# Peptides against a protein of PDB entry 3VA4: the designs that were tried, part 126

Target 1, 107 residues: chain A of PDB entry 3VA4
Amino acid sequence: EPIGQLRLFSGTHGPERDFPLYLGKNVVGRSPDCSVALPFPSISKQHAVIEISAWNKAPILQDCGSLNGTQIVKPPRVLPPGVSHRLRDQELILFADFPCQYHRLDV

## One batch from the design tools (peptide; made by RFdiffusion4, then SolubleMPNN)

Design b2_p30_8_s4 (from b2_p30_8, 19 letters changed)
Fold by OpenDDE base, seed 2:
Order: structure tokens, then C-alpha cells, then sequence
Structure b2_p30_8_s4 (fold): chain B 107 residues (1-107), chain A 30 residues (1-30)
């Protein structure tokens, strides 16, 4: 069962999409094998990873050395590759130029 | 000056991100 959610906001790419997040590593990337598959040219095949160790613990976001980067919106911050960032509920994230939001699910 | 140019570009990027955050916040507020 999913314990988190990543929402991709609507944009030029199309409508809003919600991706379930599970315990372990949730890879964000252009590859269709990714847990969060973002099939867009500006997204790296393996762009970032959201690792969830427990339902009651904040997920960790890491950029995987993506070409176009991973950024936190509030406060604005570019994530250096491999540096851990603990996601807050409702946190806004940019993968390249695609805005997303993390949501902790009540399970 | 290259450093000055980079600082200006970074500041503009930060402003764009803040604007996006406010826009998304408004969308979430219904």
C-alpha cells in the first residue's frame, strides 16, 4: 500500500498526475521502469530518488546527478547531487522545470 | 563582470521560484 504521494501539477505536458510512493526507493526519472515515471526529454533517465524508510518518518529526496537538476521551491534551493533532503509534507519540488508536490498519506 | 552576471541570474531564478510557490499555494487554496 502507498504511504506517500507525489503530485505532478498540470502544465504544458498535460493534466495533473498522482504517483503513489512506497517503502524503499522510489526512483524519479524518464525511464518507464521508474516508480515515478516522467516521460519528458528534460528529465534524466534516473533523475532523483525519494527514499521512505517508514510511514512515520520523513522521506529523503536526493538528486542522482541529473542534467537539469532538482530544486526545492520553498525556500528556493538547488539540491546538489547525492545530498539528502528530508521532505516535509506538502513540499513543492521542481524536477527540471516540472513542479511537483509531496503528500504524506494517512495509513 | 562574470561573477556579477551569475549573481543576477541566481537572484532572478530565486524570484521565479518564489513566484511559482505563491501560484501553487493559491491553487491549493481553491
Amino acid sequence: as target 1 above (107 residues)
Amino acid sequence: DEEERRRREKEEEELRKKALEEELKELLAE
Scores: peptide ipSAE 0.040, ipTM 0.498, DockQ to the pose 0.035
Fold by OpenDDE base, seed 1:
Structure b2_p30_8_s4 (fold): chain B 107 residues (1-107), chain A 30 residues (1-30)
Amino acid sequence: as target 1 above (107 residues)
Amino acid sequence: DEEERRRREKEEEELRKKALEEELKELLAE
């Protein structure tokens, strides 16, 4: 059962997509074997990681040294590679230029 | 100069992020 969700908003790339997030490491990247597979050229093969250590703890987002970066929208902040960011529910994130939203699921 | 160019680019990026934030906020308010 998923503990969270990452929503990719609709855009020029296509319609909205929702990705389940589980305990452990959820890799965000262009590679098809990623937990959150974003098959777009501007996304790095392994772009970022969302790590969930427990259902009652905030997930940790880290950029993996991506080419086009990982950013928090509010307040605006570029995440340095490898630096931990605790995700808040409904947090808005940019992976490269793709807007996403984290949502905590009721478990 | 190069420093001024980079400063302007950074300011433009922040402005873009704020605009995106408002757009997404409106979308989520529906």
Scores: peptide ipSAE 0.038, ipTM 0.495, DockQ to the pose 0.035
Fold by OpenDDE base, seed 5:
Structure b2_p30_8_s4 (fold): chain B 107 residues (1-107), chain A 30 residues (1-30)
Amino acid sequence: as target 1 above (107 residues)
Amino acid sequence: DEEERRRREKEEEELRKKALEEELKELLAE
């Protein structure tokens, strides 16, 4: 049962897509085996990870040393590799140049 | 000046991200 969601906004790549997030590590990357598979060349095979320790705790986002980076939109910030960022509900994130939004699901 | 160049690039990036946020807010409000 998903307890979170990562929304990839629509763009040149296609329509909006919603990815379910579960307890544990949700890997964001170009590799098809990633929990959040973003099959785009500017996305690293293992780009970032969203770790959810509990349904009632904020997820932790970490960049995995991606080539094109992971960025927070507000406040604007590039995440250094391995640095933990606590995600807020409705947080806007850039994986490379792809805008996404984290959403906490009501379960 | 390399430092000045990097400063300008950072400022441009920040402005870009703020603009994106505003655009997304508008889209989400629809």
Scores: peptide ipSAE 0.040, ipTM 0.500, DockQ to the pose 0.035
Fold by OpenDDE base, seed 3:
Structure b2_p30_8_s4 (fold): chain B 107 residues (1-107), chain A 30 residues (1-30)
Amino acid sequence: as target 1 above (107 residues)
Amino acid sequence: DEEERRRREKEEEELRKKALEEELKELLAE
């Protein structure tokens, strides 16, 4: 049972995809073994991580030193590697140039 | 009936998702 969701919006790459997020570390990256596998060249093998410590706490997003970066859309902000960002529900994120949205699920 | 209800709920969800995508487009246009 997922406690969060990361939506990859539809775009030139293809249709929308929803990725379940669980307690612990959810790795975002190009590698197929990532929790959120984004199989695109501009995504680093291990691009970022969304860590959820508890069902009732906001997830923490960190860039893992990705080549093309992780950004918050509003307000616009590039996340320095290893710096924790607390995700708000419905937060819009760019992994490289791929727009995504975090959604908190009710369990 | 339940079938019509589920259909309407699905349509509503799709509309909601589309609205979010439009919001994203607006934000990215800034």
Scores: peptide ipSAE 0.038, ipTM 0.508, DockQ to the pose 0.016

